# Ledger of designs, part 163: peptides against a protein of PDB entry 6MBK

Target 1, 240 residues: chain A of PDB entry 6MBK
Amino acid sequence: GFEMVNFKEEGFGLRATRDIKAEELFLWVPRKLLMTVESAKNSVLGPLYSQDRILQAMGNIALAFHLLCERASPNSFWQPYIQTLPSEYDTPLYFEEDEVRYLQSTQAIHDVFSQYKNTARQYAYFYKVIQTHPHANKLPLKDSFTYEDYRWAVSSVMTRQNQIPTEDGSRVTLALIPLWDMCNHTNGLITTGYNLEDDRCECVALQDFRAGEQIYIFYGTRSNAEFVIHSGFFFDNNSH

## One batch from the design tools (peptide; made by RFdiffusion4, then SolubleMPNN)

Design b2_p19_3_s4 (from b2_p19_3, 14 letters changed)
Fold by OpenDDE base, seed 4:
Structure b2_p19_3_s4 (fold): chain B 240 residues (1-240), chain A 19 residues (1-19)
Amino acid sequence: as target 1 above (240 residues)
Amino acid sequence: SRYEQLFKDRKLVPVRHAL
């Protein structure tokens, strides 16, 4: 009922191949296809994860390293997904001087600075970890871990990470949701839920979509400043 | 909302972008 399309301004998105009615379940993604903190723990990153307090404490960083490890693995299951990810982002970590200068007049500037500092600190920390920790020796990142790599991974996760329940539903974890995250954002209501019985993410249509129309979803409530910081775009019609 | 009810009826846990 949909296809991936490269739109001129939005980049990759999903386009309806048939009429989709509001509330129709048109897209689902089983847990096994997700990149999660758990899949990170079960990957080549697992041994390091088990011994690094920051990876354990910050699921987003775990996902970032998971993403980098899988990207560096030619036989990774997630290669098709990773290849769909942007090579660069519009997030503040990629801002040029003029863009930062523009933000100086906004309330977001302090958060941007914090993001820069935190990301730099994280990179410095993990660069050392990768170079010195025994369990990092087997990582495909060992000889190729640049700030650009880390910036990309962090930005990828920042823009795409989602909260989903653990398999038993007892806790919340973080996940990248392939295929689903190809949908571009619009204002509206949350229409994606996790079905624990079937162990899959389920997305229902926010509205009617005619064949040929791009399918948009609402990723969650956030301020425009947060959109800029976390998603790299300013949504003029954001109700918040 | 109608979607909230739908989620409840289908026992879905809302999936949200994590900030």
Scores: peptide ipSAE 0.602, ipTM 0.948, DockQ to the pose 0.927; fails the geometry check
Fold by OpenDDE base, seed 3:
Structure b2_p19_3_s4 (fold): chain B 240 residues (1-240), chain A 19 residues (1-19)
Amino acid sequence: as target 1 above (240 residues)
Amino acid sequence: SRYEQLFKDRKLVPVRHAL
């Protein structure tokens, strides 16, 4: 009922291939297709995850490393999805000196400095872990882990992570949702929900869409601040 | 809203971007 298209002004998005009615379930993504903290634990990253307290405590970082490991794996199930992601972002972590100078006149500068410092410290920490920890030897990124890699992964997760329920619905976890996140954003109401009985994300149409029209959804509140501050902090004091 | 009722009827947990 839809296809990926490069639109003139919006870039890549989804276009309806048939008429879609408001409230119609037109898109669903089973849990097995999502990139989650749980799928990270079940991947090559699992052994290291089980022994690193930061990975266990910060789900967004776990997703970042999951993304890096899968990107470095030619036969990864998620290669088609990963190849659709931007190679770089317009977030402060990618700002050049002139752009940072402009921010010095704003209240955001302190948050940017904090983000730079925190990201750098995280990279330094995990670089050492990857080089020295026994369970890091099997990671496909062992000999190719750069700051640019880490910056990209953190930014990818920051801009695309979503909260979904765990399998039993007792807690919340973080997920990247392939195909669904190809929709461009518009103002409206939340029309995506998780169906625990069928174990899938379900998206219903915000309005009628005719064949040939671009499909928009509302992802929730987004602000410039989420790109300035390291958003997506997910501290879980319990191991997953 | 009509969507709130839809979510209740289908027993869905809202999914949104995590800030």
Scores: peptide ipSAE 0.600, ipTM 0.947, DockQ to the pose 0.717
Fold by OpenDDE base, seed 5:
Structure b2_p19_3_s4 (fold): chain B 240 residues (1-240), chain A 19 residues (1-19)
Amino acid sequence: as target 1 above (240 residues)
Amino acid sequence: SRYEQLFKDRKLVPVRHAL
């Protein structure tokens, strides 16, 4: 009932191929198709994950490295998804000089600088880990891990990570939801829920959409919209 | 809301962007 379309100004989005009624279940994504902390643990990143306390403590960073590893893997199942992701973002980590200058007179500049510092420190830490840790030698990032790579991955996760239940529903984990996250954002109510019985994300229509119309959803609070820093923190006391 | 009730009826756990 929908198709991916590259819109002129909004970039990729979903367009209805038929009339969709409000509250209609039009899109679902099984857990096996999601990029999650668990899938990261089960990937080539798993051995390193099991040995690095920061990866274990910071699910968003785990997702970032998962994303980078899969991007560097030509045969990754998620290649089609990854190829749809922006090459750059409007997050603070990508602010131009003028944008930073405009913030100099505000308290927001301190948050931006903090994110820059944290991201840089994380990169430096993991660069060393990737170069020296025994369980990092098989990672596709071993010989190619730049700050730009890390910035992109962190920003990708920051803008697209979602809270979902674990498989048994006992805890909360983080996930990137392919196809679903191609819907552009609008004001409204949360219309996506996780169905534990069927083990899938389910999205119902926020409103009526006619054939040919772009499908919008409400993701909830967005860091970009509220200028909130969500790259995680660097824990010096937990580093090794 | 109507959607909240829908979620309850279908026993869905709300999925939202994680901050």
Scores: peptide ipSAE 0.577, ipTM 0.943, DockQ to the pose 0.736
Fold by OpenDDE base, seed 2:
Structure b2_p19_3_s4 (fold): chain B 240 residues (1-240), chain A 19 residues (1-19)
Amino acid sequence: as target 1 above (240 residues)
Amino acid sequence: SRYEQLFKDRKLVPVRHAL
């Protein structure tokens, strides 16, 4: 087994409560526990989703609003998960003036400026949508939707979104994977896969972990491209 | 990778962070 622990340096993580052997299936998360584009469609956000082309086209934004709606819902199933998320991130959208100035010497500055611009435009767009669209009236964020909220949600999704298959395996979709994403990152190989037969994410141990050791996994290679606001964009043929 | 066979045996679709 494993347990959630707040480590001093790494923040939240998972610690083994027993010896775990390499390649052992120690963690799985059924689809019903994931925050997905589909769960967003099936939530209070559903009616608005069905009427907004951007939500339909950009799964990452759909997840962001899903996250905000659930955060604003005290009885949300995902409250325990949401409470484990950082309140702020070390991503470009949170960079201070000095950090941005430093980036001016790098090629990343163009991506940062682009992300700032796009995120601001998206916020302005959706603020208007939330204020004026009839299907937004019942959203818990109706009277509480700030840029800081949007920045947080977009950043949360950007840093934690995963590509998984749809239930029938015919397409790909985006998902936040509670509990699993509490594992801190290390170098290695991908050890998480989706089991379509059992409809769950399955994580096998990257290495041996002894009782009391923190469990690490490899999330894959990352680049500055992941910080582009358009990450996770895909077209759903059923929505277009 | 050393896990390729395991994934095949369990018919797993690799899951990774989406860029």
Scores: peptide ipSAE 0.603, ipTM 0.948, DockQ to the pose 0.682

Design b2_p19_4_s1 (from b2_p19_4, 10 letters changed)
Fold by OpenDDE base, seed 5:
Structure b2_p19_4_s1 (fold): chain B 240 residues (1-240), chain A 19 residues (1-19)
Amino acid sequence: as target 1 above (240 residues)
Amino acid sequence: MKKPKAMDSLVPVLHDLSS
């Protein structure tokens, strides 16, 4: 098996409790444990989702609000997962003034400013929605929705969102994958896929891991992990 | 924990659908 451990330099990760062989299926997460757009629709957010075009069009924002609602719910099934999430991120939304000034010397500055503006506009829009929309009255964040909350949720989703198939496999949806996303990154190949027959996310070992070693996975070249919906696992390095 | 490079992580541009 494996266990969650706080590694001094890398933060939380997974450590092997036994020898794990390369290509061994060592970790799987059933759909029912995932935070998805569908679970958002089926939550207290559902009525608002059904009437807000932005939530419907932007699955990542739906996940962000789902995350905020569940965080604000003491009895949420996902509380143990949410408590493992960082309170702050290294995303541009958390950059200090000096870091932003440094970026002005790079081509990235336009994207950073766009991200700031976009996030601020989203917050302003949804602040108004939460204050005025009838279906927002039952949201646990009704009286506590700050920019810091939104920044955190957006950053959490941005760094952890994955594409998985819908239950019928007809299209893709977005998901946060508890337990699995605790694995830290190493160079290699994508070794995670979705098994529709068993309706679960599956991860096979990238290499041999001995008992006591940290288990690493390859995130790919971007923040959003893409699963091979029809083929299961994707074993091509950076061919996204 | 999943931690991509900060510069590789962007929020998609949202078009205002409320107007």
Scores: peptide ipSAE 0.017, ipTM 0.559, DockQ to the pose 0.037
Fold by OpenDDE base, seed 3:
Formats: structure tokens, C-alpha cells, sequence
Structure b2_p19_4_s1 (fold): chain B 240 residues (1-240), chain A 19 residues (1-19)
């Protein structure tokens, strides 16, 4: 149905290999392929997760460490996905001094400074945890955990995290959605939801696409975390 | 690839670092 292609001006995206009709289910991603808080708990990070209140309370940080651990693991199932992620981001944590100066006259400067401060504090805390906690000794990042690593992981999660239902549908959790997050944006309606019966993320075509055309989706006006759960395109009753 | 807004979300404030 589709293939990953590097487009001249838009970078990587998905191209149709056949005609796709509007509202056709062309892309689905089973839960087992997602990077989730639950997969983090079931990974090498699990023992530390079970002992650290911050990892337990903040799913986005749990995902960041999950991403770092999997990146440092040559045999990780998610290596092909991780290799598609940007090495740097155009987010506040990467702003140069001049870029920050442009924001000084705006309300946004307070959010930027808060983000810097919070990220630095988190790094300092977890650096100590990784150096001293017994359950951190087996982490593949034990001997290589820099601020740049943490900044990258936090930024990756911040820009790509999505809310999805838990397996029983009673709560929401956070997930990175491989393959789906390769689609580029166009104006329209959100056409991605979660099917609890089949336990998968589902994306239907926003419009007709001919063979050879790039497939676009609408990200909406919300954050990435809200893209799936707030689409209204759930096939089952999900709590969020 | 997904191209989110630069400030679509923020790192949550941590008040308890005693884990």
C-alpha cells in the first residue's frame, strides 16, 4: 500500500504504491509495535522504573529513558525506527542565545526558561540515579549518559508522544507510534484513532491518493500527545 | 516525518526529586 520515501523539500514521508480511497484503512500499528510506558516497564529499564517514583509518575520521562536504552541496544527491535529520528530538533532546548533573545519580549520566554530549568534539574537527578542506583548498573547507558543524550530523548518524546488507551481501555498512557509518525502534514481532519478490539492504532485516508502520490495526514491544532485520543475516531469507548 | 510545533508541549515541573 505505501513506502517510505525521501521527498525533495519535505524530507521523509510515505508514498502510495497503489490507489487509496478516502476513508480507507491504509495504515495500522498494533500495540506490540509501539514504544509505550508499558514496554518501558517490561524492558531492561523495568527494575529501575519499579524503584523510582519520578519514572513512575512521569510517563514522558519513562519514554525518554526507554528510547535511550533501546538506542544503546544494538539488538533492539526499535533500531530501525530510532534510526529515522532526527539527531537534533528545532525546539527550545536547542535554541541558541540569539534565538532566546528574540523571545525575551514575549510571554513564551517564561516557558522556555522553565523548560530549560526543569530539564537541567531532571538530568542532574537522573545522572546521580544512574551512577548510584543498583538497578541502573545493567542499563546500556550506564557509562554514557550526557546532557545531550537526555536533551535529545526528551525532545524526541516531547515532539512525538501520543496518548493512547491502556489495554483495558480504563486509562490513557503514552506511546511513540512508529511508521505512522512518518506521515507529513496537510490541512484537513484528524483521521487516526485507536481500535481496542483489535488493539491497534488505525489511520484512514484523509482523501483519495493515487499510486505514486505522497500520503498526508492532519496533525490538528493540538500537541502530538492529543492527536490520537482527541480525534474522536475511537472505535471503542476509551477513557482519557 | 511528523513536524510538530516547537512548543506543542513542555517538560512537566518536578516538585519531588526524592525518588
Amino acid sequence: as target 1 above (240 residues)
Amino acid sequence: MKKPKAMDSLVPVLHDLSS
Scores: peptide ipSAE 0.017, ipTM 0.574, DockQ to the pose 0.038
Fold by OpenDDE base, seed 2:
Structure b2_p19_4_s1 (fold): chain B 240 residues (1-240), chain A 19 residues (1-19)
Amino acid sequence: as target 1 above (240 residues)
Amino acid sequence: MKKPKAMDSLVPVLHDLSS
């Protein structure tokens, strides 16, 4: 029903290969395809995760390291997904001097500086952990862990992380959702939920799309977006 | 590709950087 296309100006997106009706379930992604905190725990990162309080407390950082480890692994299941990710982002961590100068006249400058400081402190902490912790020895980033790597991974997660239920539905966890996160943004309502019965993320069409049209979704806030948890899915405008 | 608003991409503050 859709294909990946590199659109002018917008980069990668999804294009309909057939007519799709509003509210039609056109896209779903099973849990097994997601990059989650759980998949991070089950990866080469698992032993370190089990010993580091920050990785345990901050799922977004766990995902960032998971992403870095998988990127450095040529046989990673997620290589095709990782190859679709931008190499740079239009986020504060990538702002040029002119952008920062402009922001000096606004209240946003304090948030930008805070983000820079936080990211730098996180990097410094984990650089030390990676160099000294026994469970870091088998990580593919052991001998090469730069600030640029960390900045990229953190930015990737900040722009793409989502809240989904755990397998038993008892709590929420964080996930990157391959294929789904290729959809570009338009204004509207959240049309993505999680179906626990089928254990998959489900996306229904925001509007009618004709064959050949780009498929858009409403992101809401992409920083830790929360989906509707419903077995049968329904339209709802959540907090994101 | 997913691109939130610039200020939506805030990095959480670490409360304890010890170890």
Scores: peptide ipSAE 0.018, ipTM 0.560, DockQ to the pose 0.037
Fold by OpenDDE base, seed 1:
Structure b2_p19_4_s1 (fold): chain B 240 residues (1-240), chain A 19 residues (1-19)
Amino acid sequence: as target 1 above (240 residues)
Amino acid sequence: MKKPKAMDSLVPVLHDLSS
């Protein structure tokens, strides 16, 4: 139904290989393919996670470190996904001096400076942890943990993290959703939810897409997508 | 999927727990 394409101006996106109708379930991603706080706990990061209060308290940072560990692992299951991620972002953490100067005239400057300060503090803290903690010795990033690495991982998570239900549906957790997050953004309505019965993210088409057209989705107004537990999309059992 | 740069994605303040 779709293929990954590198579009000239938009970078990687999804292109329809057939006609897709509005509200058609064209894309789903099982939990086992997601990068989650739980998968971070079950990875090489697990021992450190179990002993570091910040990793435990801040799921977004856990995902950032999970992303860095997997990126540094040549045989990582998520290598194909990680290779599709941007090398840099348009987030405030990447602003140049001129952009920061421009922001000084705006109300956003306080938040930008706060983000810079917090990110720098986090990096300094975790640099020390990686250098000194026994469970950090086996991390593939131990000898290569720069601010640029951390900035990239934090920005990747910031721009791509989603809230999904836990397996039992009792709580929410954070996830990066491979393949789905390749869809570029357009204005519209949220058409993605989580199906707990099938334990997968489900995305229905925002509109009709013809074969050869790029498939767009609406991310919402927030950088984080909040998934609603499946509430009544029309499922046509069309196979990928 | 490049989510738009919403300022709502600010990294929470971490207190120094290294003490």
Scores: peptide ipSAE 0.017, ipTM 0.563, DockQ to the pose 0.035; fails the geometry check

Design b2_p19_4_s2 (from b2_p19_4, 9 letters changed)
Fold by OpenDDE base, seed 2:
Structure b2_p19_4_s2 (fold): chain B 240 residues (1-240), chain A 19 residues (1-19)
Amino acid sequence: as target 1 above (240 residues)
Amino acid sequence: MKAPAAMDTLVPVLHDLSS
């Protein structure tokens, strides 16, 4: 029902190859294809994760390092997905001097500076961890971990992380959702949920799409998009 | 090595930079 297309202004997106009706389940992604905190724990990052308090406490950072490790791994299962990610982002961490100057007239400047400071501190901390911790020796980024790498990974996760249920449905965890996150954003309601019985993320069409049209979805706040664990789909104007 | 308290903060998500 759809194909990946590189749109001129929007970058990669999905285009319908046939007519898709509103509320039609047109896209699903099994858990095994997701990049999750659990997959990070089960990767080469696992030993370090088990010993580092910050990785354990901050799932978004765990995902960021998971993303970096997989990017640095030529045989990573997620290479095709990672190659679809932007090389840079329109986020505060990428703001130029002129953009920061503009923000000086707004109340957002404090938050921007805080983000810069926190990200820099995190980088400095993990740079030291990677250089000194025994469990970091096998990480593919051991000798190649730059601020630019970290900035990219953090920004990737910040813009794409989602909350999904754990396998047993007892709690929530964080995930990047390949294929699904290729859909570009439009206004609407969240039409994505998690089906625990089939152990997959499911997306139904927000509206009718004709063959050849770009398929848009509403992320809500794409960062930390929350799925209804038990009911699957969540429809709210202000998803968190 | 204990991380500073400031390190235990999620990266802020800025929804609207003008607000």
Scores: peptide ipSAE 0.020, ipTM 0.565, DockQ to the pose 0.024; fails the geometry check
Fold by OpenDDE base, seed 5:
Parts: structure tokens; sequence; C-alpha cells
Structure b2_p19_4_s2 (fold): chain B 240 residues (1-240), chain A 19 residues (1-19)
């Protein structure tokens, strides 16, 4: 029903290969394909995760390190996904000097500085952990962990993380959703949910798409996109 | 997908990272 295409302006996206009707379930992604806090715990990062309180408490950081470890692993299942990710982002951590200067006259400058400070502190902390902790010795990033690496991973997670239910549905966890997050943004309603019975993310078409058209979705604010649990779809505008 | 700009998105810090 769709194919991955590198669009000139939008980068990678999905193009319809047939007509897709509004509300049609055209895309689903099983849990096993997601990058989650659980997959991080079950990866080479697992031993360190079990010993570091910050990784345990902050799922977004766990995902960031999961991305870095998998990126550094040539045989990673997620290599095809990781290769589609931007090398740089339009997040505050990538702002140029002129952009920062422009923001100095706005209230946003305090948040930008806070983010810079927090990210730098996190990097410094984990640099020390990676250098000294016994369970870090097997990490593929052991000998190459730069601020640029960390900035990229944090920004990747920041812009792409989603809240999904745990496997048992008792809690929420964080996930990156390959293939689905390739859909570029348009105005509309959130048409993605999580089907616990089938243990997969499900996306229905926001509108009719003709064969050859790019498929767009609305994901609202992507810092922590929320999914409706138990086969539900969230049709509210969460953009802020 | 291009990552959208996240002007107001913050990276949280868990208490004192140095402790």
Amino acid sequence: as target 1 above (240 residues)
Amino acid sequence: MKAPAAMDTLVPVLHDLSS
C-alpha cells in the first residue's frame, strides 16, 4: 500500500502505491520492531542500565543510549531505520549563534540555555560512567562517545519518542516507532493508536490518498506523543 | 520524516548528576 521515498524537500517519507481511503488501517508496526526502553534493557546496554539510576529513571536517556549503541553496531536490526534519521535537527541544541542571539530578546532563551546546560551535564556524567563503569566496557561507544553523538541521540529521541503501553498494559513506556515515524507531518487529527491485543501500533489514514501521493499524518507535539491504549485511536489535536 | 522544531522541549535532569 505504500513505499519509502526520499522526497527532495521533506527527506524520507511514505508514498501511496494504491488509493488509500480515509480511516483505512494502512500501517501497523509490531512491538518487536520498536525501539523501546525494554529493548534497551535487553540490549548490550542492559547491564549498565541495571546499575545506573538515571538510565532507570529517565526512559528518554535510555532510548538515546540505545540509539547510540545500535548505531555503532553494524549488525543492528535497526540499522536501516537509523540510516533514515537526520544527521542534524532543528532543535535548540543545534541552533546557530545568530538564532541564539535572536532568541535573547524572547522568553525562550531561558529554556534554550537550560536545555544546553542540562544536556552538557548529562553528557559529562555519562562520559564518566562510560569510562569507569565495568558494565560499560562492552558498549560499542566505549572509545568514541562525543558530545555530538549525545546531542544527536537526545535530539532524535526528543523529536520522535512516543508513549505506548507496556506489554501487559499496566504502565506506559517510551518508544521510537520505525516506518511509522517516516510519515511527514500535516495538519489534522492523531490517527495512531496502540492495539494491545495484537501488540502493535496502528495508523489509519487521515484522509484519502491517491496512488503516487505522499502519505502525511498528524503527530502533534512529538516530545511525548500519547497513544490511546487498548486498540483506541486518539482523535484530538494535541498540538500546542 | 523531518524532525520538527522543538523550541519548548527540554531535556530533564534527575536531581544532582554529580552525586
Scores: peptide ipSAE 0.019, ipTM 0.559, DockQ to the pose 0.035
Fold by OpenDDE base, seed 3:
Structure b2_p19_4_s2 (fold): chain B 240 residues (1-240), chain A 19 residues (1-19)
Amino acid sequence: as target 1 above (240 residues)
Amino acid sequence: MKAPAAMDTLVPVLHDLSS
């Protein structure tokens, strides 16, 4: 009932191919199709993950390396998804000097500098790990691991990560949700959840959509400052 | 395209819909 379309000013999104009613389950994504911390552990990254305390402690970094490893793997199941991701982001990690100078007038500057410092430190740490750790020799990153690679992966995860339950429902983990994360944002209520019985992410329609209309979802309650810091944009209709 | 969750803070939380 939908298709991916490039919308003017909004970029890529989903368009309805038929009438969709409010509360209709129009999109679902099984766990096996998600990029998760668990799928990272079960990938070529698994041996290194099992030996590195930072990867174990920080699921977002584990996802970033999972993205990099899968991007470098021509036979990766997630190649079609990864190819839909932006090559660059409008997030603070990509800001030029003038953009940073503009933010000096706001409280956001502290978070921007923190992101710069933390990302640089993480890169320096993992550069050494990739060069020296025995289990890193199996990664398709040994010969090509630049700051630009790491910045892209971190930004991809930062912009798209979601919290979902573990398979047994006892804990929460992090996931990238292919296809679903192509929906553009609007004000409203959260209409996405996880169905543990069927082990899938489920999205119901926020409102009625006619055939040919763009399908919007609500990402959650966020301030415009949070959108700038984490998403690189302001949402004009954001009530927060 | 979906707005980012903070690397350390705001992550969209998907609740269990099977309960």
Scores: peptide ipSAE 0.020, ipTM 0.605, DockQ to the pose 0.086; fails the geometry check
Fold by OpenDDE base, seed 1:
Structure b2_p19_4_s2 (fold): chain B 240 residues (1-240), chain A 19 residues (1-19)
Amino acid sequence: as target 1 above (240 residues)
Amino acid sequence: MKAPAAMDTLVPVLHDLSS
């Protein structure tokens, strides 16, 4: 149905290997392949997670540390996925001084500064935690935890985190969705949902794609994408 | 994949970051 391709200008993406029709279920990702808050709890990060109130309270930070731990683990199951992630992002945390100066003339400057401040404070806090907490000694990042590492992880999560149901469907949790999030963006409708019966993320084609064409999806709000629970999709004219 | 800009997303922190 599709293959991973490194496109010259867009980086990694998915290309159709056959004709795919609109609304065809062409891609699904079982829960076991996702990076979730739960998988973070079950990883080398688990002991620290159980003892740190911020990791427990902020699933996005838990995912960020999960990414960092897995990236630093040569035998991580998610290495193939992590290696496809960008090394830098077009997020405010990566803005150059001139870009920040430009934003000073806009209403966005407060949010940018807030994000800088929050991220810096989080880094400082967790740097201390990693250096002093007994359970942090198990982390592969113990001797290598820089602001750049943290900025990357936070930005990765910020741009790729999704809300999915818990296994029992009673709550919502955060997840990174390998393979699926390799699809590059186009404007349109959200065509991804979570099938609780089969316990998998499902994506239907936004449009017809011919063999050899790149498969695009509409991210929606990729900073915190929400999926339709109960095995459904919604097609709303809600563009980002 | 090139990650989109995320100007609308803030990284929250708890008020007390002391350990």
Scores: peptide ipSAE 0.017, ipTM 0.564, DockQ to the pose 0.035

